Peptides against a protein of PDB entry 4GXB. Designs and how they scored, part 8

Target 1, 277 residues: chain A of PDB entry 4GXB
Amino acid sequence: VPTEEVSLEVLLSNGQKVLVNVLTSDQTEDVLEAVAAKLDLPDDLIGYFSLFLVREKEDGAFSFVRKLQEFELPYVSVTSLRSQEYKIVLRKSYWDSAYDDDVMENRVGLNLLYAQTVSDIERGWILVTKEQHRQLKSLQEKVSKKEFLRLAQTLRHYGYLRFDACVADFPEKDCPVVVSAGNSELSLQLRLPGQQLREGSFRVTRMRCWRVTSSVPLPSGSTSSPGRGRGEVRLELAFEYLMSKDRLQWVTITSPQAIMMSICLQSMVDELMVKKS

## One batch from the design tools (peptide; aimed at target 1 M207 L242)

Design b1_p10_5_s3 (made by RFdiffusion4, then SolubleMPNN; from b1_p10_5, 4 letters changed)
Fold by OpenDDE base, seed 4:
Structure b1_p10_5_s3 (fold): chain B 277 residues (1-277), chain A 10 residues (1-10)
Amino acid sequence: as target 1 above (277 residues)
Amino acid sequence: MLFENPVFEP
């Protein structure tokens, strides 16, 4: 792609549009810096955020596709898909809420965290009780962003990334699940017929390894799983999990977001490594 | 691709 100046749209988690003038040859960090400058986010806080490729659903929700890598050209990465449903989103890229303290010290950082958190609650990524919801709304009405965040930090799945409904082979084959990544875990929420909502927590520290695989289903087998068109690529995330003492078991998640899930795992691992050092 | 987890705690 020839180097040209272009206008690039980057969305915040709440769908707010940030327009930046960049070069088509600008790498992810260059674009991130441009976004930061546009928002007046200080340089020392840029590292707490990343750019993500997402698919915007009809309802305006974001399905995270992947994190943009450092060597990527965000303009090319998004435009090459030739679909307006794909967007670039700015989101915080750390998992430990302790880092919120650093970000919240700055007005712009505070605003970004606030906007993201509000959006995550509205989208049901953060789970709230009725009373908590009331409290959050009260704080939102008062525009008490710090207090809002402090309350939000105590909520279930604060800081998690929620994925689209998918399928896992745990606890049994072909279980419909909702996967969320955060707090150094994958949370698998499922509701089996006639059962209460169950959550499986898979801590990263108990994963020996994981893998992403892609396959094309062979047309031969009679089990017409109805929804996957013939020839669609199937993505799977599999991880080997320490279920109990000396008992490892593979868990496989079938999801178009398997790559993003793997990126989240790696990111959580990286953060844990920093903490151990 | 298989990723080994360096923070795995057996």
Scores: peptide ipSAE 0.637, ipTM 0.971, DockQ to the pose 0.944
OpenDDE base, seeds 1, 2, 3, 5: peptide ipSAE 0.634, 0.634, 0.636, 0.635; ipTM 0.971, 0.971, 0.971, 0.971

Design b1_p10_6 (made by RFdiffusion4)
Pose (drawn by RFdiffusion4):
Structure b1_p10_6 (pose): chain A 263 residues (1-190, 198-221, 229-277), chain P 10 residues (1-10)
Amino acid sequence: VPTEEVSLEVLLSNGQKVLVNVLTSDQTEDVLEAVAAKLDLPDDLIGYFSLFLVREKEDGAFSFVRKLQEFELPYVSVTSLRSQEYKIVLRKSYWDSAYDDDVMENRVGLNLLYAQTVSDIERGWILVTKEQHRQLKSLQEKVSKKEFLRLAQTLRHYGYLRFDACVADFPEKDCPVVVSAGNSELSLQLREGSFRVTRMRCWRVTSSVPLPSGGRGEVRLELAFEYLMSKDRLQWVTITSPQAIMMSICLQSMVDELMVKKS
Amino acid sequence: SSLTFNPAFV
């Protein structure tokens, strides 16, 4: 891509706009640093956040497509799709909530965690009852951002990433499920199954050839993971999802974080 | 098709 200065909108998890001037040839880290500079996020906290490509739904919710890799050009990644429904999103990119402590030591970092947690609750990524949700919106007005976040850290599925509803062959073939990734596991809500990353020997992403539109082709995508169900018993679990690649990225990210910790 | 092996596997 010829080098040229352009304006790029990067959204926070709640849809707030962050406008940055970047080059068409800038890579992911360059764009991330420009967003951090605009927000006044310290350099030493940039590593706790990443940029994601998402599809914004009619209701404003985001369906995560992929985390942008180091070699990617974010301006090109989003513009090449030729659709205004695709957006670049900044979001925390670690899994263990112990790292929230490092981020919350800074006002901007705290504000970012607060903003995405409020959105996570509003969009049902964090699981609360109708009554609890009512209380939370109230506590939100009455407590500091820090206090609100400390409470939110104890809520079901805090720190998880939620995927569009899809199907899996667990427990039975073609079961409708909602899959979420977090806390070193995949959660399948059918009833529920919890599949620990440390019990996955491997996982595979497969795709059909592109098919004519039922002007975009369609592809059947699957993410299958080989799971240690019990001693010396491995069983494949298959999820059929257009977001199979994002799920695979989350599994790799969670495995990588476990290994960094182990080291 | 893409296959990934988990180094954290028990």

Design b1_p10_6_s1 (made by RFdiffusion4, then SolubleMPNN; from b1_p10_6, 7 letters changed; failed a check: a repeat of another design)
Amino acid sequence: MEVFENPVFE

Design b1_p10_6_s2 (made by RFdiffusion4, then SolubleMPNN; from b1_p10_6, 7 letters changed)
Fold by OpenDDE base, seed 4:
Structure b1_p10_6_s2 (fold): chain B 277 residues (1-277), chain A 10 residues (1-10)
Amino acid sequence: as target 1 above (277 residues)
Amino acid sequence: EQVFENPVFE
């Protein structure tokens, strides 16, 4: 790709647009730095954020596709998809809420976390009770961003990334689930027929390994897979989980976001490694 | 097939 100066749009979690002038040859970090500069985010806080490729749904929600890698060219990565649905999003890229303390010390960092958190609550990524919602709204009306975040940090699934509804083979085959990643776990929410909502927590520390696979289903007269076109790629995330003492079991999630899930796992593992060191 | 081994597995 020829090196040219271009205007690149990067979105915040809330859909706010940040326009930056970059080169088509600028790598992910270069673009991230440009975004930081545009926002007046200090250099020492850049590392707390990453750029993600997302697909914007009709309702404006984001379906995370993957994190942009360091060697990638964000302009090329997004434009090569030849669809306006795909966007680049800036989001915090750490899991431990303790790191919020560092980010919140800066006005811009605080604003970014606030905007992200508000969005996550509005989209139902963070789970809130009615009373909590009332409290949050009150704080939002007062524009008490720090207090808002402090309350939000205590909420269920704070800091989680929520995925689109998909299918898992746990607890039974072809079980509809909603997966969320955060707090060093994958949370699988599911409702079996005639049953109440359940949540399975799969802690990363109990995953021996995981893998992502892609396959093309063969045409079969007995195919019961609605919604899959002929030759449509099927992505799966599978992890081997320590269910109990000396009992490992594979859990497989079928999702177009399997890659992103794997990226989240790796990211959580990396962060845990830092803590362990 | 690529399998990611988890270094923080307990």
Scores: peptide ipSAE 0.600, ipTM 0.965, DockQ to the pose 0.855
OpenDDE base, seeds 1, 2, 3, 5: peptide ipSAE 0.597, 0.599, 0.598, 0.600; ipTM 0.964, 0.965, 0.964, 0.964

Design b1_p10_6_s3 (made by RFdiffusion4, then SolubleMPNN; from b1_p10_6, 7 letters changed)
Fold by OpenDDE base, seed 5:
Structure b1_p10_6_s3 (fold): chain B 277 residues (1-277), chain A 10 residues (1-10)
Amino acid sequence: as target 1 above (277 residues)
Amino acid sequence: MEVFHNPVFE
């Protein structure tokens, strides 16, 4: 793509549009810096955020496709898909809520975290009781952003990314699940027929390894994933999990977001590595 | 096929 100046739209978690003037040849960091500058986010806080490629659903929800890599050209990455449903989103890219303290010290950082958190609650990514919801709404009405975040930090799945409903082979074959990534784990929520909501927690520290696979179902193969047409690419995330002492078991998640899940795992691993160093 | 080995595995 020839280098030219373009206006690029980057969305915040709440759907707020940030327009930045960038070059088509600008890499992810360049665009991120442009967004930060537009928002007046300090340079030292840029590293707490990343750009993500998402697909905007009809209801306005974001389905995360992947994190934009350093070598990528965000303008090209999003426009090459030739669909307006794909967007670039700015979101915090760390998992440990302790880092919120650094970000919250700045007004812009605080606003970003607040907007993200409000959105995550509204989207049901953060799980809240009725009472907690009431408290959060009260704080929101008062625009008490710090207090709002402090309360939110205590909530279940705070800081998690929630994925679209998919299928896993755990605890049973072809189980419909909702996967969320956060707090150094993958949370698998499932509701089996006639049963209550169940959650399986898979801590990253108990994953020996993981892989993403892509396959095309054979026409004669009975391995048609529910809801996918014949010949559609099937993406799977599989991880080998330490279920108990000296017992490793593979868990496989079939999801179009398998790549994003893998990225989340790597990101969580990276963060844990930093903590161990 | 790429397998990601987890360095923080315990």
Scores: peptide ipSAE 0.566, ipTM 0.956, DockQ to the pose 0.863
OpenDDE base, seeds 1, 2, 3, 4: peptide ipSAE 0.563, 0.565, 0.564, 0.563; ipTM 0.956, 0.956, 0.956, 0.955

Design b1_p10_6_s4 (made by RFdiffusion4, then SolubleMPNN; from b1_p10_6, 7 letters changed)
Fold by OpenDDE base, seed 5:
Structure b1_p10_6_s4 (fold): chain B 277 residues (1-277), chain A 10 residues (1-10)
Amino acid sequence: as target 1 above (277 residues)
Amino acid sequence: EVVFENPVFE
């Protein structure tokens, strides 16, 4: 792609549009810096955020595809898909809520976290009771962003990234699940027929390894994923999990977002490594 | 196939 100045749209979690003038050859960090500058986010807080490629669903929700890597050219990455449903989104890129304290010290950082959190709640990524929802709404009406975040930080799946409904082989084969990543874990929510909602927590520290695989189902194969036709690429995230003492078991998630899940795992691992160093 | 070994595995 020839180097030229272009207007690039970057969305916040709430759908707010940030237009930045960048070069087509600008890498992810360049674009991120441009967005930060546009928002008046200080340089020392840029590292707490990343750009993500997402697919906007019909209901306006974002299906995260992947994090844009450093070497990528965001303009090319998004436009090459030739679909208006793909967007670039700015989102915080850390998992430990303790880092919120650093971000919240700045007005812009606070606003970003607030907007993201509001969106996550509205989209059901953060799980709230009726009473909690009432409290949050009250704080939102008062525009008490700090208090809102403090309350939100206590909520189930705060800081998690929720994925689209998919399938796992745990606890049963071909089990419909909703996967969420956060707090150094993958949370698998599932509801088996006639059963209550169940959640499986898979802590990253108990994952020996993980892998992402792609395959094309054979016509005669029984590995037909619901919602995918024969011949469609099937992405899987598999991780070997320490279920109990000296008992490792592979858990496989079949999802178009397997890559993003893997990115989340790596990101959580990286953050944990930093804490250990 | 790429397998990611987890350095923080415990």
Scores: peptide ipSAE 0.586, ipTM 0.963, DockQ to the pose 0.841
OpenDDE base, seeds 1, 2, 3, 4: peptide ipSAE 0.582, 0.584, 0.584, 0.585; ipTM 0.963, 0.963, 0.963, 0.964

Design b1_p10_7 (made by RFdiffusion4)
Pose (drawn by RFdiffusion4):
Structure b1_p10_7 (pose): chain A 263 residues (1-190, 198-221, 229-277), chain P 10 residues (1-10)
Amino acid sequence: VPTEEVSLEVLLSNGQKVLVNVLTSDQTEDVLEAVAAKLDLPDDLIGYFSLFLVREKEDGAFSFVRKLQEFELPYVSVTSLRSQEYKIVLRKSYWDSAYDDDVMENRVGLNLLYAQTVSDIERGWILVTKEQHRQLKSLQEKVSKKEFLRLAQTLRHYGYLRFDACVADFPEKDCPVVVSAGNSELSLQLREGSFRVTRMRCWRVTSSVPLPSGGRGEVRLELAFEYLMSKDRLQWVTITSPQAIMMSICLQSMVDELMVKKS
Amino acid sequence: EHLFHNPAFE
């Protein structure tokens, strides 16, 4: 891509706009640093956040497509799709909530975690009852952002990434499920199954050839993971999802974080 | 088809 200065909108998890001037040839880290500079996020906290390509739904919710890799050009990644429904999003990119402590030591870092947690509750990524949700919106007005986040860290599925509803062959073939990734596991809500990353020997992403539109082709995507169900018993679990690649990225990210910790 | 192997497997 010829080098040219452009304006790029990067959204926070709640949809707040962050406008940055970047080059068409800037890579993911360059764009991330420009967003951090605009937000006054310290350099030493940039590594706790990443940029994601998402599809914004009619209701404003985001369906995560992929985390942008180091070699990617974010301006090109989003513009090449030729659709205003696709956005670049900044979100925390670690899994263990112990890292929230490092981020919350800074006002901007705390503000970012607060903003995405509020959005996570509003969009049902964090699981609360109708009554609890009522209480939370109230506590939100009455408590500091820090106190609100400490409470939110104890809520069901805090720190998880939620995927569009899809199907899986667990427990039975073609079961409708909601899949979420977090806390070193995949959660399948059918009843529920919890599949630990440390019990996955491997996982595979498969795709059909592109098919005519039922001007975009369609592809059937699957993410299958080989799971140690019990001693010396491995069983494949298959999820059929247009977001199979994002799920694979989350599994790799969670495995990588476990290994960094182990080291 | 892409296959990934888990180094954290137990």

Design b1_p10_7_s1 (made by RFdiffusion4, then SolubleMPNN; from b1_p10_7, 5 letters changed; failed a check: a repeat of another design)
Amino acid sequence: MEVFENPVFE

Design b1_p10_7_s2 (made by RFdiffusion4, then SolubleMPNN; from b1_p10_7, 5 letters changed)
Fold by OpenDDE base, seed 5:
Structure b1_p10_7_s2 (fold): chain B 277 residues (1-277), chain A 10 residues (1-10)
Amino acid sequence: as target 1 above (277 residues)
Amino acid sequence: MIVFENPVFE
């Protein structure tokens, strides 16, 4: 792609559009810095955020495809898909809520976290009771952003990234699940027929390894995931999990977002490594 | 196939 100045749209979690003038050759960090500058986010807080490629669903929800890597050219990455449904989104890129304290010290950082959190709640990524929802709405009406966040930080799946419904082989084969990543875990929510909602928590520290694989189902093979036609690429995230003492078991998630899940795992691992150093 | 070994595995 020839180097030229272009207007690039970057969305916040709430759908707010940030237009930045960048070069087509600008890398992810360059674009991120441009967005930060546009928002008046200080340089020392830029590292708490990342750019993500997402697919905007018909209902306006974002399906995260992947984090844009450093070497990528965001303009090219998004436009090469030749679909208006793909967007670039700015989102916080850390998992430990303790880092919120650093971000919240700045007005812009606070606003970003607030907007993201509101969106996550509205989208059901953060799980709230009726009473909690009432409290949150009250704080939102008062525009008490700090208090809102403090309350939100206590909520189930705060800071998690929720994925689209998919399939796992745990606890049963071909089990419909909703996967969420956060707090150094993958949470698998499932509802088996006639059963209550169940959640499986898979802590990253109990994952020996993980992998992403792609395959094309064979016409006669039982490997065809429900909902996918023959010949469609099947992406899987598999991780070897320490279920109990000296008992490792592979868990496989079949999802178009397997790559993003893997990115989340790596990101959580990286953050944990930093904490250990 | 790429397998990611987890350095924080416990």
Scores: peptide ipSAE 0.534, ipTM 0.956, DockQ to the pose 0.850
OpenDDE base, seeds 1, 2, 3, 4: peptide ipSAE 0.529, 0.533, 0.532, 0.533; ipTM 0.956, 0.956, 0.956, 0.957

Design b1_p10_7_s3 (made by RFdiffusion4, then SolubleMPNN; from b1_p10_7, 5 letters changed)
Fold by OpenDDE base, seed 2:
Structure b1_p10_7_s3 (fold): chain B 277 residues (1-277), chain A 10 residues (1-10)
Amino acid sequence: as target 1 above (277 residues)
Amino acid sequence: EIVYENPVFE
């Protein structure tokens, strides 16, 4: 691709558009720096955020596809998909809420975290009780961003990335689940017929390994999954989990976001390694 | 097939 100056749209979690002028040859970090400059985010806070490729759903929700890698050219990565549904989103890229303290010290960082958190709550990524919701709304009305975040940090699935509904083979085969990644775990929420909502927590520290597999279903006359056309690539994330002492079991999640899930796992592992270090 | 070994596996 010839090097040209282009206008690139980067979205915040709440859908706010940030337009930056970049070169088609600018790599992910270059674009991230441009976005940071546009937002007046200081250089020392850039590392707390990443650019993500997402698919915007009809309802405006974002389905995270993957984190843009360092060597990628964001302009090319998004435009090559030739679909307006794909967007680039800026989001915080750490898991430990302790890092919020660093980001919140800056006005722009605070605003970014606030906007993201509001969006995550609105989208149901962060789980809230009625009373908590009331408290959050009150804080929103007062525009008390710091207090809002402090309360939000205590909420269930704060900092989690929520994935689209998918299927897992745990606890039973072909179980519909909603997977969320955060706090060094994968949370699998499911509701079996006639049962209450259940959550399976899979801590990263109990995962021996994981893998992503891609398969093309054989043209069978039956549509394999609702909403997927015949011949669509099936992605799976499988991890070997220590269920009990000396008992490892594979858990497999079938999801088009398997790659993103794997990226989350790696990211959580990396962060844990830093903490151990 | 790429398998990611987890260095923080306990």
Scores: peptide ipSAE 0.604, ipTM 0.965, DockQ to the pose 0.867
OpenDDE base, seeds 1, 3, 4, 5: peptide ipSAE 0.601, 0.603, 0.603, 0.603; ipTM 0.965, 0.965, 0.965, 0.965

Design b1_p10_7_s4 (made by RFdiffusion4, then SolubleMPNN; from b1_p10_7, 4 letters changed)
Fold by OpenDDE base, seed 2:
Structure b1_p10_7_s4 (fold): chain B 277 residues (1-277), chain A 10 residues (1-10)
Amino acid sequence: as target 1 above (277 residues)
Amino acid sequence: EIVFENPVFE
């Protein structure tokens, strides 16, 4: 792609548009810096955020596809897909809420976290009770961003990424589940017929390894995933989990977002490694 | 097949 100046749209979690002028040859970090500059985010806070490729769903929600890698050219990465559904989104890229303290010290950082958190709550990524929702709304009305975040930090699945409904082989084969990644775990929420909502928590520290596989289903008259056409690539994330003492078991998630899930796992692992060092 | 080994596995 010839190097030229272009206008690139980057969205915040809430759909707010940030337009930046960049070169087509600008790599992910270059674009991220441009976005930060546009938002007046200080340089020392840039590392707390990343650019993500997402697909905007019909309801306006974002289905995260993957994190943009350092060597990528965001303009090319998004435009090459030739679909307006794909967007670039800025989001915080750490898991431990303790890092919020660093980000919240800055007005822009605070605003970004606030906007993201509001969006995550509205989209059901963060789970709230009725009473908590009332409290959050009150704080939102008062535009008390710090207090809002402090309350939000205590909520279930704060800081998690929620994935589209998919299928897992746990606890039963072909079990519909909603996967969320955060707090050094994968959370699998499911409801079996006649049962209450259940959650399986899979801590990263109990995963020996994981893998992503892709396959093209043979023409079998069945779709490998709901909503996917026949012959489409099937992605799976599998991890070997320490279920009990000396008992490892593979858990497999079938999802178009398997790559993103793997990225999340790696990211959580990386963060844990930093903490251990 | 690419397998990611977890260095923080306990």
Scores: peptide ipSAE 0.595, ipTM 0.966, DockQ to the pose 0.859
OpenDDE base, seeds 1, 3, 4, 5: peptide ipSAE 0.591, 0.593, 0.592, 0.594; ipTM 0.966, 0.966, 0.966, 0.966

Design b1_p10_8 (made by RFdiffusion4)
Pose (drawn by RFdiffusion4):
Structure b1_p10_8 (pose): chain A 263 residues (1-190, 198-221, 229-277), chain P 10 residues (1-10)
Amino acid sequence: VPTEEVSLEVLLSNGQKVLVNVLTSDQTEDVLEAVAAKLDLPDDLIGYFSLFLVREKEDGAFSFVRKLQEFELPYVSVTSLRSQEYKIVLRKSYWDSAYDDDVMENRVGLNLLYAQTVSDIERGWILVTKEQHRQLKSLQEKVSKKEFLRLAQTLRHYGYLRFDACVADFPEKDCPVVVSAGNSELSLQLREGSFRVTRMRCWRVTSSVPLPSGGRGEVRLELAFEYLMSKDRLQWVTITSPQAIMMSICLQSMVDELMVKKS
Amino acid sequence: SSLHHNPAFE
């Protein structure tokens, strides 16, 4: 892509706009640094956040497509799709909530975690009852951002990434499910199954050839993971999802974080 | 098709 200065909108998880001037040839880290500079996020906290390509739904919710890799050009990644529904999003990119402690030591870092947690509750990524949700919106007005986040860290599925509803062959073939990734596991809500990353020997992403539109082709995508169900018993679990690649990225990210910790 | 092997496997 010829080098040219452009304006790029990067959204926070709640949809707040962050406008940055970047080059068409800037890579992911360059764009991330420009967003951090605009927000006054310290350099030493940039590594706790990443940029994601998402599809914004009619209701404003985001369906995560992929985390942008180091070699990617974010301006090109989003513009090449030729659709205003696709957005670049900044979100925390670690899994263990112990890292929240490092981020919350800074006012901007705390503000970012607070903003995405509020949105996570609003969009049902964090699981609360109708009554609890009522209380939370109230506590939100009455408590500091820090106190609100400490409470949110104890809520069901805090720190998880939620995927569009899809199907899986667990427990039975073609079961409708909601899949979420977090806390070193995949959660399948059918009843529920919890599949630990450390019990996955491997996982595979497969795709059909592109098919005529039922002007975009369609592809059937699957994410299958080989799971250690019990001693010396491995069983494949298959999820059929247009977000199979994002799920695979989350599994790799969670495995990588476990290994960094182990080291 | 893409296959990934888990180094954190039990």

Design b1_p10_8_s1 (made by RFdiffusion4, then SolubleMPNN; from b1_p10_8, 6 letters changed)
Fold by OpenDDE base, seed 5:
Structure b1_p10_8_s1 (fold): chain B 277 residues (1-277), chain A 10 residues (1-10)
Amino acid sequence: as target 1 above (277 residues)
Amino acid sequence: EVVFENPVFE
């Protein structure tokens, strides 16, 4: 792609549009810096955020595809898909809520976290009771962003990234699940027929390894994923999990977002490594 | 196939 100045749209979690003038050859960090500058986010807080490629669903929700890597050219990455449903989104890129304290010290950082959190709640990524929802709404009406975040930080799946409904082989084969990543874990929510909602927590520290695989189902194969036709690429995230003492078991998630899940795992691992160093 | 070994595995 020839180097030229272009207007690039970057969305916040709430759908707010940030237009930045960048070069087509600008890498992810360049674009991120441009967005930060546009928002008046200080340089020392840029590292707490990343750009993500997402697919906007019909209901306006974002299906995260992947994090844009450093070497990528965001303009090319998004436009090459030739679909208006793909967007670039700015989102915080850390998992430990303790880092919120650093971000919240700045007005812009606070606003970003607030907007993201509001969106996550509205989209059901953060799980709230009726009473909690009432409290949050009250704080939102008062525009008490700090208090809102403090309350939100206590909520189930705060800081998690929720994925689209998919399938796992745990606890049963071909089990419909909703996967969420956060707090150094993958949370698998599932509801088996006639059963209550169940959640499986898979802590990253108990994952020996993980892998992402792609395959094309054979016509005669029984590995037909619901919602995918024969011949469609099937992405899987598999991780070997320490279920109990000296008992490792592979858990496989079949999802178009397997890559993003893997990115989340790596990101959580990286953050944990930093804490250990 | 790429397998990611987890350095923080415990």
Scores: peptide ipSAE 0.586, ipTM 0.963, DockQ to the pose 0.846
OpenDDE base, seeds 1, 2, 3, 4: peptide ipSAE 0.582, 0.584, 0.584, 0.585; ipTM 0.963, 0.963, 0.963, 0.964

Design b1_p10_8_s2 (made by RFdiffusion4, then SolubleMPNN; from b1_p10_8, 6 letters changed)
Fold by OpenDDE base, seed 5:
Order: structure tokens, then sequence, then C-alpha cells
Structure b1_p10_8_s2 (fold): chain B 277 residues (1-277), chain A 10 residues (1-10)
């Protein structure tokens, strides 16, 4: 692609549009810096955020495809898909809520976290009770962003990334699940027929390894996931989990977001490694 | 197929 100046749209979690003038040859960091500059985010806070490729669903929700890598050209990455549903989103890229303290010290950082958190609550990524929702709304009406975030930090799945409904082989084969990544875990929420909502928590520290596989279902023997036609690529995330003492078991999630899930795992691992060093 | 070994596995 010839190098030229273009206007690139980057969305915040709440759908707010940030337009930046960049070169088609600008890498992810360059674009991120441009976005930061446009928002007046300090340089020392840029590292707390990343650019993500997402697919905007009909209801306006974002399905995260992957994190843009350092070598990528965001303009090319998004436009090459030749679909208007694909967007670039700015989102915080750390998991430990303790880092919120650093970001919240700055007005712009505070606003970004606030907007993201509001959006996550509205989308049901953060789980709230009726009473908590009332409290949050009250704080939102008062525009008390710090207090809002402090309350939000105590909520279930705060800071989690929620994925689209998919299928896992745990606890049963072909079990519909909703996967969320955060707090150094994968949370698998499932509702079996006639049963209450259940959640399986898979801590990253109990995962020996994980892998992403791609396969094309063959007519003769592979259970095609419901809704995928013959010949569609099936992505799976599998991780070997320490279920109990000296008992490892593979858990497999079938999802078109398997790559993103793997990216989240790696990101959580990386963060944990930093804490241990 | 790439398998990612977890360095923080406990």
Amino acid sequence: as target 1 above (277 residues)
Amino acid sequence: MEVFENPVFE
C-alpha cells in the first residue's frame, strides 16, 4: 500500500469516535500515539492502552477479534477486511485493577476508564445486582467518575473481556458457554437445560499450556458446531488445566474468538510475570 | 500448531 495520509477512525469502548490523521504506513504504536495525542493522554499512560480489532454487531456491541500487534498497520488491518463492521477500538490493556490508580490520576485516563466501565456495565460484561446498578446510576448522574470506578472495581467481572456465546466440551460435550477473560482467569458461564446459571473459573496459574487450532470439519465425523456450514474454519482454544492435585485435563473452547482468547491468556501471563519479577 | 507453555504455571 502506498504511503499516504489518511483519516483513521478509532472508537472508544462507548462508541465515541476519535479521528486521527495518520500515514497508511504507521504502525500500531504510531497510531496509538496519535490517538493519545488527540485525547491529550499523557505519554506515560499510553502503555496502559491498546488498539483492538473488533467486529461491530448489529446491536452496536463489539466482538473482539484480536489485539493489533506492534508490527501491524492499523489502517491496512482494518480496511483489508473490506467490511464496515470492523473497527479499531481503544481499550485498557492491563488486568490488575491496581493499575487503575495510575491511570485515574490523570483526567483523560480517568475519563477513558470511566467510559469503558460504563460501557462494560451497559453491555453486561460487568455483572451487577439491582442495588449495585442503582448506586452506579446515582454516581453516573452526579458524574462522580472516581467513586463510580471505585464501586465498579468491586463488581463481579470488573475488567473482564466478554466473548460471544460459544461452545465448550466442559463440563459436558458441546456445552453452550459464555467465556470472559479477566483477573488472571477464564470464566465460563453456562446454563444447562433446567439448571441455574453456573460458572467455571479457570485460573491462568493452573493452566499448564494452551493452544489454538484451526480445522475444517469433514462431513464424515466431525461434529460441526451449530450454525457453521460445511467447510467453515473451526477455531478452538484448548488449555490443559490442573483440575486437582496431579490431575490435568484438557478443556476445549470452540469459538471464532479463540485467537483473541489466546491473546488474553498471553497478556494475563505476561502481566503475572511482571509482578513476579 | 503452536502450544504455549505457561511460565506461571503453578
Scores: peptide ipSAE 0.544, ipTM 0.952, DockQ to the pose 0.853
OpenDDE base, seeds 1, 2, 3, 4: peptide ipSAE 0.541, 0.542, 0.542, 0.543; ipTM 0.952, 0.952, 0.952, 0.953

